# Peptides against a protein of PDB entry 6MBK, part 96

Target 1, 240 residues: chain A of PDB entry 6MBK
Amino acid sequence: GFEMVNFKEEGFGLRATRDIKAEELFLWVPRKLLMTVESAKNSVLGPLYSQDRILQAMGNIALAFHLLCERASPNSFWQPYIQTLPSEYDTPLYFEEDEVRYLQSTQAIHDVFSQYKNTARQYAYFYKVIQTHPHANKLPLKDSFTYEDYRWAVSSVMTRQNQIPTEDGSRVTLALIPLWDMCNHTNGLITTGYNLEDDRCECVALQDFRAGEQIYIFYGTRSNAEFVIHSGFFFDNNSH

## One batch from the design tools (peptide; made by RFdiffusion4, then SolubleMPNN)

Design b2_p10_7_s2 (from b2_p10_7, 5 letters changed)
Fold by OpenDDE base, seed 3:
Structure b2_p10_7_s2 (fold): chain B 240 residues (1-240), chain A 10 residues (1-10)
Amino acid sequence: as target 1 above (240 residues)
Amino acid sequence: SSLVPVLHSL
């Protein structure tokens, strides 16, 4: 087994409560526990999703709105997960003026400005949608949709979204994976997969872990540029 | 059972 622990230098992570062997299936998360584009469609957001082309085209934005709606719902199934999420992020959307000025000397500045502009445009669009669309009247966000809310939700999805198969395995969809996404990173190999037969995410141990040790996973090889871009809301060429 | 790899977001 494992438990969630706040580690001094790494924040929240998972700690082994027993010895775990390399390649042992120690963690699995059924589809029903995931926050997905499909669960967004089946939520209070569903009626609006069915009518908004941007929500339909951009699964990450659908997840961001799903996260906001569930956060605003005291009885949400995902409240225990949402309460574990950071309130703020060290991502470009949270950079102060001095941090942005420092980045002006780097090639990343164009990507940061693009992300900021895109996020601001998306917020302005959806603010108008929430104020005017008939299906938005049932959203818990109707009277409390701020840029800070949107920035937080988008940053949460950006840093935690994963690709998983649809239920029939025919396509790829986006998901937040509660409990699993609490694992901190180490160098190694990808040890997480989706089991379509059992309809669950499965994680096997990268190495032997002793009782009391932190359990690490490998997030993959990503460049700093890929971090900024893939952690950025840069969906492709939809020049809106 | 075939596993489809799941990549953690950075």
Scores: peptide ipSAE 0.043, ipTM 0.730, DockQ to the pose 0.667; fails the geometry check
Fold by OpenDDE base, seed 4:
Structure b2_p10_7_s2 (fold): chain B 240 residues (1-240), chain A 10 residues (1-10)
Amino acid sequence: as target 1 above (240 residues)
Amino acid sequence: SSLVPVLHSL
């Protein structure tokens, strides 16, 4: 019903290969295909995760390290997904001095500064952990862990992390959702949910899409400031 | 089956 396409302005997205009707279930992603905190624990990162309190406490950082480990692993199951991710982002962590100066006139500046400080502190912490912790010796990033690597991974997770239920539905956890997260944003309603019975993410069409049209989803109600901080773009049609 | 909302984290 759809195909991956590299759109000139939006990057990778999904294009309909047939007519899709509004509310039609056109896309689903089983849990086994997701990058989750659980898959991080079950990866080469698992031994370090079990010993590091920050990885345990901050699922987003666990996902960032999971993403870095899998990126550095040529045989990773997620290589096809990782190769679709941007190499750089328009998020605040990539802002030039002039862009930061522009944000000084906005309420977002404090969040930007906090993000910079937190990311720098996390990098410094984990650089030391990777250099000194016994369980870090098995990580494919052991001898190559730069701020650029960390900035990229954190930005990837920040822009793409989702809350999903645990397998038993008792709690929420964090996940990157391959294929689904390639859908670019438009205004509308949330049309994605997690089906616990089938253990999969399910996405229904926001509107009718004709064959050859790009399939858009709504990421949620966000201000432009939140989009800049967390998604790295302004949405011109965002009335929130 | 009940659906739990899946949201992009911002």
Scores: peptide ipSAE 0.032, ipTM 0.695, DockQ to the pose 0.890; fails the geometry check
Fold by OpenDDE base, seed 2:
Structure b2_p10_7_s2 (fold): chain B 240 residues (1-240), chain A 10 residues (1-10)
Amino acid sequence: as target 1 above (240 residues)
Amino acid sequence: SSLVPVLHSL
């Protein structure tokens, strides 16, 4: 097993409670525990989703609003997960003026400004939607929807969204994966896939971990991962 | 958990 621990410098992570061997299936998360575009559609957000073209076209924004609605709901099933999320992120949307000034000497400044503008435009659009759309009246964020809320939700999704198969395996959809995404990052190989037969995310150990050690996983080259859909994990032991 | 910051277009 494993447990959630607040590590110094790294924040929350997972610690092994027993010895775990490389390639051992130590963690799985059933679909019913995931925050998905489908769970967003099945929530209080569903009626609005069904009528807003942006929510329908942009699954990441649908997840952001799902996250905000659940955060604003004291009885949400996902409250324990949401409380583990950072309150701030090291993403460009949180850069201070001095950090932005530093980036002015780099090509990244154009992407940062683009992200600022896009996020601000999205906020302005959805602020109006929430104020005027009939299906927004039941949203728990109806009377409290700030740019800071939106920035946080967008950043949470941007850093944690994953591609998983639909229930029938015919398409991909977006998901936040509670508990699994608590693993901190290390260099290595992707050791997480989706088991369609059992309808769950499955994670095998990247290396041997002893009892009391932090469990790390590899997220890939981006924070959003695409899961490998095949009958088994083929992992060559890499020394870390 | 601190995740790797990524520039992503929305």
Scores: peptide ipSAE 0.025, ipTM 0.690, DockQ to the pose 0.050
Fold by OpenDDE base, seed 1:
Structure b2_p10_7_s2 (fold): chain B 240 residues (1-240), chain A 10 residues (1-10)
Amino acid sequence: as target 1 above (240 residues)
Amino acid sequence: SSLVPVLHSL
């Protein structure tokens, strides 16, 4: 029992509609609802994916393009999810001149510049691909692919991508997890895993939540969240 | 979610 709420300072989050106990399975998201590399391959992006080595090698970029294609698709199943995503992010790609200037005194500056450079190069590469590749002709983003679009998609994926098992459990893949990723962050333990038997992400409550309280979870390293790949969770389980 | 990403994610 939870509902989506727009919290003034935190943006969208989940609020409990009933009392939820610690370790209670309160949220699950079936694979079919996830945006994955596989769903990207099965989308309008699939033909291009099958012929572009970068998309194949870099699942995060595949997800970024998947996100852009779905955003540009009025009939996308993920439109409700996409509409909940921030329009801007606190990523280095969005840093203003003053923030970058501040970082010049830190060790992070090289990484920031690297990200800027890499993202710009990726954009330039894919802009050309979208304009010239035969399998890009049907992409809904073909006539609307700006750097701002790409920056947004990359940042969306970077802040929200998760590692989940493939359907057969033989390897890992990347996923955006709608609804679940609306939970805002708090300190604690990872309480999300993937249930292979039921083929779903499962989240258990980090603590007791009363009706009307915001539900928080611990993301750990959010940009690359790794789940406990089993059907059972314990509060003290830090395996991920 | 308002989490800041890790720089290595690109």
Scores: peptide ipSAE 0.025, ipTM 0.685, DockQ to the pose 0.071

Design b2_p10_7_s3 (from b2_p10_7, 6 letters changed)
Fold by OpenDDE base, seed 2:
Structure b2_p10_7_s3 (fold): chain B 240 residues (1-240), chain A 10 residues (1-10)
Amino acid sequence: as target 1 above (240 residues)
Amino acid sequence: SSLVPVRHAL
């Protein structure tokens, strides 16, 4: 039904290999393929996760470290997914001096500075943790954890994290959704949901797509304020 | 205009 394509302007995306009708279920991703807080806990990161209050409290940071660990692991199941991720992002953490200077005329500048400060503080904290904590010894990033690594991982999660239900549907957790998140954005309606019966993320076509056309989805309504203020940092209710 | 690159549809 679709294939991965590297488009000139938009980077990686999905292209239809056949005609797809509106509302057709063309894409689904089982839970086992997702990068989740649970998969982080079940990975090499698990022992450290169990001992670090910030990883436990902030699922987005747990996902960031999960992503870094898997990136540093040549045999990672998620290598094909990780290789599709951008190397840089249009997030405040990547703003150049001119962009920051422009923002000085807006109220967003304070939020940007806060994000810089918070990210730097987190890096400093985890750098020390990775250097000193016994359960960090087995991490593949033990001797290769730079601010650039952390900035990339945090930005990857910031731009791609999704809230999905737990298996029993009683709670929510965070997930990166490979394959699905390759779809680029267009205006429309949200056409993605989670099917608990089959335990998979399901996406139906927003519109008709002909063979050879790029498949777009609607990410939802977003604002710069929501991105800077809310999407970057939050505490997960799954903390224990 | 550029959009916020957040893929949060769920």
Scores: peptide ipSAE 0.033, ipTM 0.714, DockQ to the pose 0.134
Fold by OpenDDE base, seed 5:
Structure b2_p10_7_s3 (fold): chain B 240 residues (1-240), chain A 10 residues (1-10)
Amino acid sequence: as target 1 above (240 residues)
Amino acid sequence: SSLVPVRHAL
């Protein structure tokens, strides 16, 4: 029903291979295909995760390290997904001085500086952990863990992380959703949910799409300020 | 665009 296509300005996206009707379930992703905090715990990162309170407390950081470990693993199941991710982002962590100067005229500057400070502190902490902790010895990050690596991983998670239910539905956890997150953004309503019975993310079409048309979804309501802070994205038609 | 907003699944 769809295929991955490299669009000129939007990069990778999904294109319909047949007519898709509004509200049609056209895309689903089983839990086993997701990069989750749980899959991080069950990966090579597991032993360190079990011993580090920050990894345990901050699922986004756990996902960031999970992403880095899998990227460094040639046989990782998620290699095809990881290879679709940008190598750099237009998020504040990548801003040059001129871009930061522009933000000084906005309220976002304080959040940007806070993000810089927090990210730097986290990197410093985990650099030491990776260099000294016994359970870090077998990580593919042992010999090479740069700020650029961490910045990339944090930015990847920041722009793509989702809240999903745990397997028993009792709590929420964090996940990256391969294939689904290839859909580019448009104005509309959230059309993605989690089906606990079938244990999968499910996406229904926001509108009718004809064969050959790009399939867009609405990622969620955010202010432009929030988009800038978290993704560097401006959306003029944003209703929020 | 290379810009990707924060995503949410509910």
Scores: peptide ipSAE 0.032, ipTM 0.707, DockQ to the pose 0.128
Fold by OpenDDE base, seed 3:
Structure b2_p10_7_s3 (fold): chain B 240 residues (1-240), chain A 10 residues (1-10)
Amino acid sequence: as target 1 above (240 residues)
Amino acid sequence: SSLVPVRHAL
């Protein structure tokens, strides 16, 4: 009922291949296709995860490393998804010096500096872990873990992470949702949920879409400041 | 079947 298309100005998005009615379930993604903290634990990253407190405490970082490990693996199941991700982002971690200077007049500068500092500290910490930890020897990142890699992965997770229930529904975990996250944003209501009975993400149409029209979803109401703060970088004052 | 809302990161 839809296809991936590169739209002018908006980049990649989903286009309807048939008429879709409002509230119609047009898209679902089973848990097995998601990149989650659990799939990270079940990957080559698992042994290291089990012994590193930061990976255990910060699901977003676990997802970032999961993303990097899978990107470095030619036979990864998620290669088709990873190849659709931007190579760079327009988030604060990619701001040029002039853009940072412009923000100095705003309250957001403190959050940006904090994000830079935290990201740099995290990189330094994990660089050492990757170089010294026995379980890191199996990671494809062992000889090629740069700050640019980490910045990309963190930014990818920051812009695409979602909260979903655990398999038993008792807790909330983090996930990247392939295919679904290709939908671009419009104003409206949240129309995506998780169906625990069928163990899948489900998206219903926000409005009627005709064949050939781009399918939009509502990401939620968030300010740019909220984006910086709630990106997962400001978890508890863990001594990095 | 019940749906639990999924929050997208913005």
Scores: peptide ipSAE 0.033, ipTM 0.716, DockQ to the pose 0.654
Fold by OpenDDE base, seed 4:
Structure b2_p10_7_s3 (fold): chain B 240 residues (1-240), chain A 10 residues (1-10)
Amino acid sequence: as target 1 above (240 residues)
Amino acid sequence: SSLVPVRHAL
């Protein structure tokens, strides 16, 4: 009941192809289509993941590297999704000097500086890992891993990561949800859940949408156009 | 079927 459309000003979004009623299940995404920590472990990144404590401890960083590896892989299953992602973000890691100076008068500056420092440290660490670790040799980013690459990946994850249950429902893990996260934002209530029985993300319509209308959802604090101070960097047990 | 809320991770 929807199609992908590149909207002017808003970028990619979803447009209804039929009338959709409020609370109607119009979109579902099976686990196998998600980019998860598990899919990262099962990718070319897997061997390195199994031997790097930071990747293991910080699922957001694992997802960031998963994105970078898949982006650098022409035949990646997720290429259609990755190509829809912004090339730059309006988040703190992309702030210009004047924007940072403006924030110096606010309490937010400390969190911004923290993100800058943490991201820089992570990049320096993983640059060395990629250059020296045996299991990094097969990574497609081996000879091309810049700070800009890392900044993009971290920002992508920071703005798009979601908590979903593990397959057995016993724990919570992190996931990027293709197709679903193409819905542009509007104010409202969370209308997305995970159906463990069918092992899929399910999204119900926030309101009535007529055929031809853009489908908006509320996905909480996630926004590519808004800065998120704590998102991604202060996830459970941020030690790096 | 049971739905578990999907939330953005901070």
Scores: peptide ipSAE 0.033, ipTM 0.712, DockQ to the pose 0.726

Design b2_p10_7_s4 (from b2_p10_7, 5 letters changed)
Fold by OpenDDE base, seed 1:
Structure b2_p10_7_s4 (fold): chain B 240 residues (1-240), chain A 10 residues (1-10)
Amino acid sequence: as target 1 above (240 residues)
Amino acid sequence: SSLIPVKHAL
């Protein structure tokens, strides 16, 4: 087993409550617990989603709005998860002037400016949509949609979104994976996959962890971390 | 628990 712990420097993480062996399936998250594009469609956002081409085309934005709607909903199932999310991120959207000035000497400045510009444009677009679209009237964020809200949601999704299969396995979709994404990062191999038969994300231990140790995973490049859904894990015994 | 991939392709 494991428990959620607030580590002073790392924020929330998972701590082993017993010894966990390498390659042991210690954590799984059923689809029903995930924040997905599909759960967004099935939420209060659904009617707007069905009529907005950008939400339909950009699953990450759909997730961002889903996250905002659920955050603004006191009775949201995902409140416990949302409350564990950082309030700020080290994404370019949060860079201070000195960081931007430093980047002016690098090639990264173009990407930073692009992100700022795109995010600002999206905010302006959706602000108007929320103010004017008939299906936006029921959104809990109707009267509380700031740039800071949008920046936070976009950054949350950017740093936490994953690719998972659809229920039928015919295509991929985007998901935030509660509990699992609380694991802090270490170097290693990707040890998370999706089990279509059981319809769940599965994580096996990267190494042995003793009771009381923090459980780390390797995120890889965690913008749309693609799960091994066809060949399973890097471990032969965990093929799905 | 947060990695910083710096890409929001829009």
Scores: peptide ipSAE 0.028, ipTM 0.694, DockQ to the pose 0.050
Fold by OpenDDE base, seed 2:
Structure b2_p10_7_s4 (fold): chain B 240 residues (1-240), chain A 10 residues (1-10)
Amino acid sequence: as target 1 above (240 residues)
Amino acid sequence: SSLIPVKHAL
């Protein structure tokens, strides 16, 4: 029992509506609710995906375009999720001139510039693809694909992508996990896994939460992509 | 909430 709440300073999060005990399975998200590379292939993006080598090779870009297509679709199943996403991110792609100037004294500047250049190059490539490729004609973003759109989608995926197993468990794929990714971060252990038998992401409580308390989870030490949701709960440190 | 950025090489 939880609800979405807009917390001051933290933005959207989950609040307990009842007492939740440590290790209690309080949240699960079936595969059918996830935004995945597979759902991208099964969407209006599917025909283009099947013909573009970059979309096929880079699942994160496929998710970014899937996110943009669904955002541009008023009747998208994921509209309620998309509306919870930030409009801006604390990522290098959103750094102001002063922040970039500050970083000029650091080694991080090279990574920032690389990310800018790569993102700009990708945008230019896909702008041309969207304008010229026959299978792009049905995309809802056909006439509304800006750099700002692409920057937002790439940043959304970069900050929220997770590795989950394929349906047969033979491989890993990328997913955005609605509802679950609204939990804000705290230090602790990974309490999320993928249950292949029930075909769902499962999250157990990191600690006891009382009714009315915000529910926090541990994302890992770095990125959610390092959060390899292997079969079961990884209660070990994300120090892989 | 923004999750920790995945430094995947774009």
Scores: peptide ipSAE 0.028, ipTM 0.694, DockQ to the pose 0.059
Fold by OpenDDE base, seed 5:
Structure b2_p10_7_s4 (fold): chain B 240 residues (1-240), chain A 10 residues (1-10)
Amino acid sequence: as target 1 above (240 residues)
Amino acid sequence: SSLIPVKHAL
């Protein structure tokens, strides 16, 4: 077993409540609990999604709007998950002038500027869509859609989005995986997969964890630059 | 059980 704990330096994480062995299936999340492009399509966003080509083409943006709609919905099933998300991020979309100046000495500066410009353009587009599109009238964000809202949602998705199979396994789609994405990062191997037979995400332990220890996972192979751009942190022991 | 690797979308 495990429990959610607020760690002083790492924020929220998972702590073992018993000894967990390496390769033990300790955590699984059924598809019905995931925030997916499909759940976005089946939500209050569905009518707008069906008519907006950008939402249809860009699953990450669909997830961002799904987060915003569910956050604005007091009775949302995902409220407990959304309340665990940071209110702000250390991602490039939140960088101050001094942080940008530091990156000017790196190749990452071009990606930072690109991301900022793309996000601003997307916001301007969707602001107009939300103000003018008939299917936007029922969205809980209709009267409150700021750049800060959009920046937060995009950053939440960027740092947490995963590729999972569709229900039939024929394609890949995007998902946020509640509870699982609370595991903090360590160096190692990917120990999370999707079980199509049981229709769930499954995570096996990277190593032995004792009762009271924090449970870490490996998020995947990324450079430190990719961690900054996509996850908002450096990992000094990253071998990539 | 068929376990397919889950990865962050980059």
Scores: peptide ipSAE 0.029, ipTM 0.692, DockQ to the pose 0.932
Fold by OpenDDE base, seed 3:
Structure b2_p10_7_s4 (fold): chain B 240 residues (1-240), chain A 10 residues (1-10)
Amino acid sequence: as target 1 above (240 residues)
Amino acid sequence: SSLIPVKHAL
């Protein structure tokens, strides 16, 4: 038992509604509730995905477009999840001119500029695809695809994407994990896995939590810098 | 039941 709560300093998180013991399976999320590359293929985006090489090659971009299509769909199953996402992010794509100027003295500036250039190029490419491709005509974003939309979707995926097994367990795919990704982080061990037998994400408690305490999980050893720089946009060195 | 660790994609 847990509930979503807005914590003053940490934003949204999960609070225990009962005592939870260390190693107790307190949270699970079935595959059917995940936003995945597979759910993107099975959505209104599917026909375009089947014809676009970049969507096929870059699962993170497929998730970004899936997120945009579902956000633009009032009856989307994922509306309750999408409404919990931040409207803006503290990622380099949202840095103000003064923040970028501050970074000019650091090695991070090259990675920031690369991310900006890549994101802008991707937007320009997909803007043209959405305007010209026959399968884009049914996308709810056709007449409302802005750079701000793309920046938001890309940043949402960048900050929340997870690797999970495919349904048959033969490969790894990308997923957003609703409810689970509301947990704030603490130092510790990874306590989340995927159970292929039950086809679900499973999270066990890192420690004992009392009723009324915030539930923390460990996302892994990510520096804020690694999260900012290596945030899934630079998958393949595909010099496009 | 074998748990495969879920990691955020870096």
Scores: peptide ipSAE 0.034, ipTM 0.735, DockQ to the pose 0.786; fails the geometry check

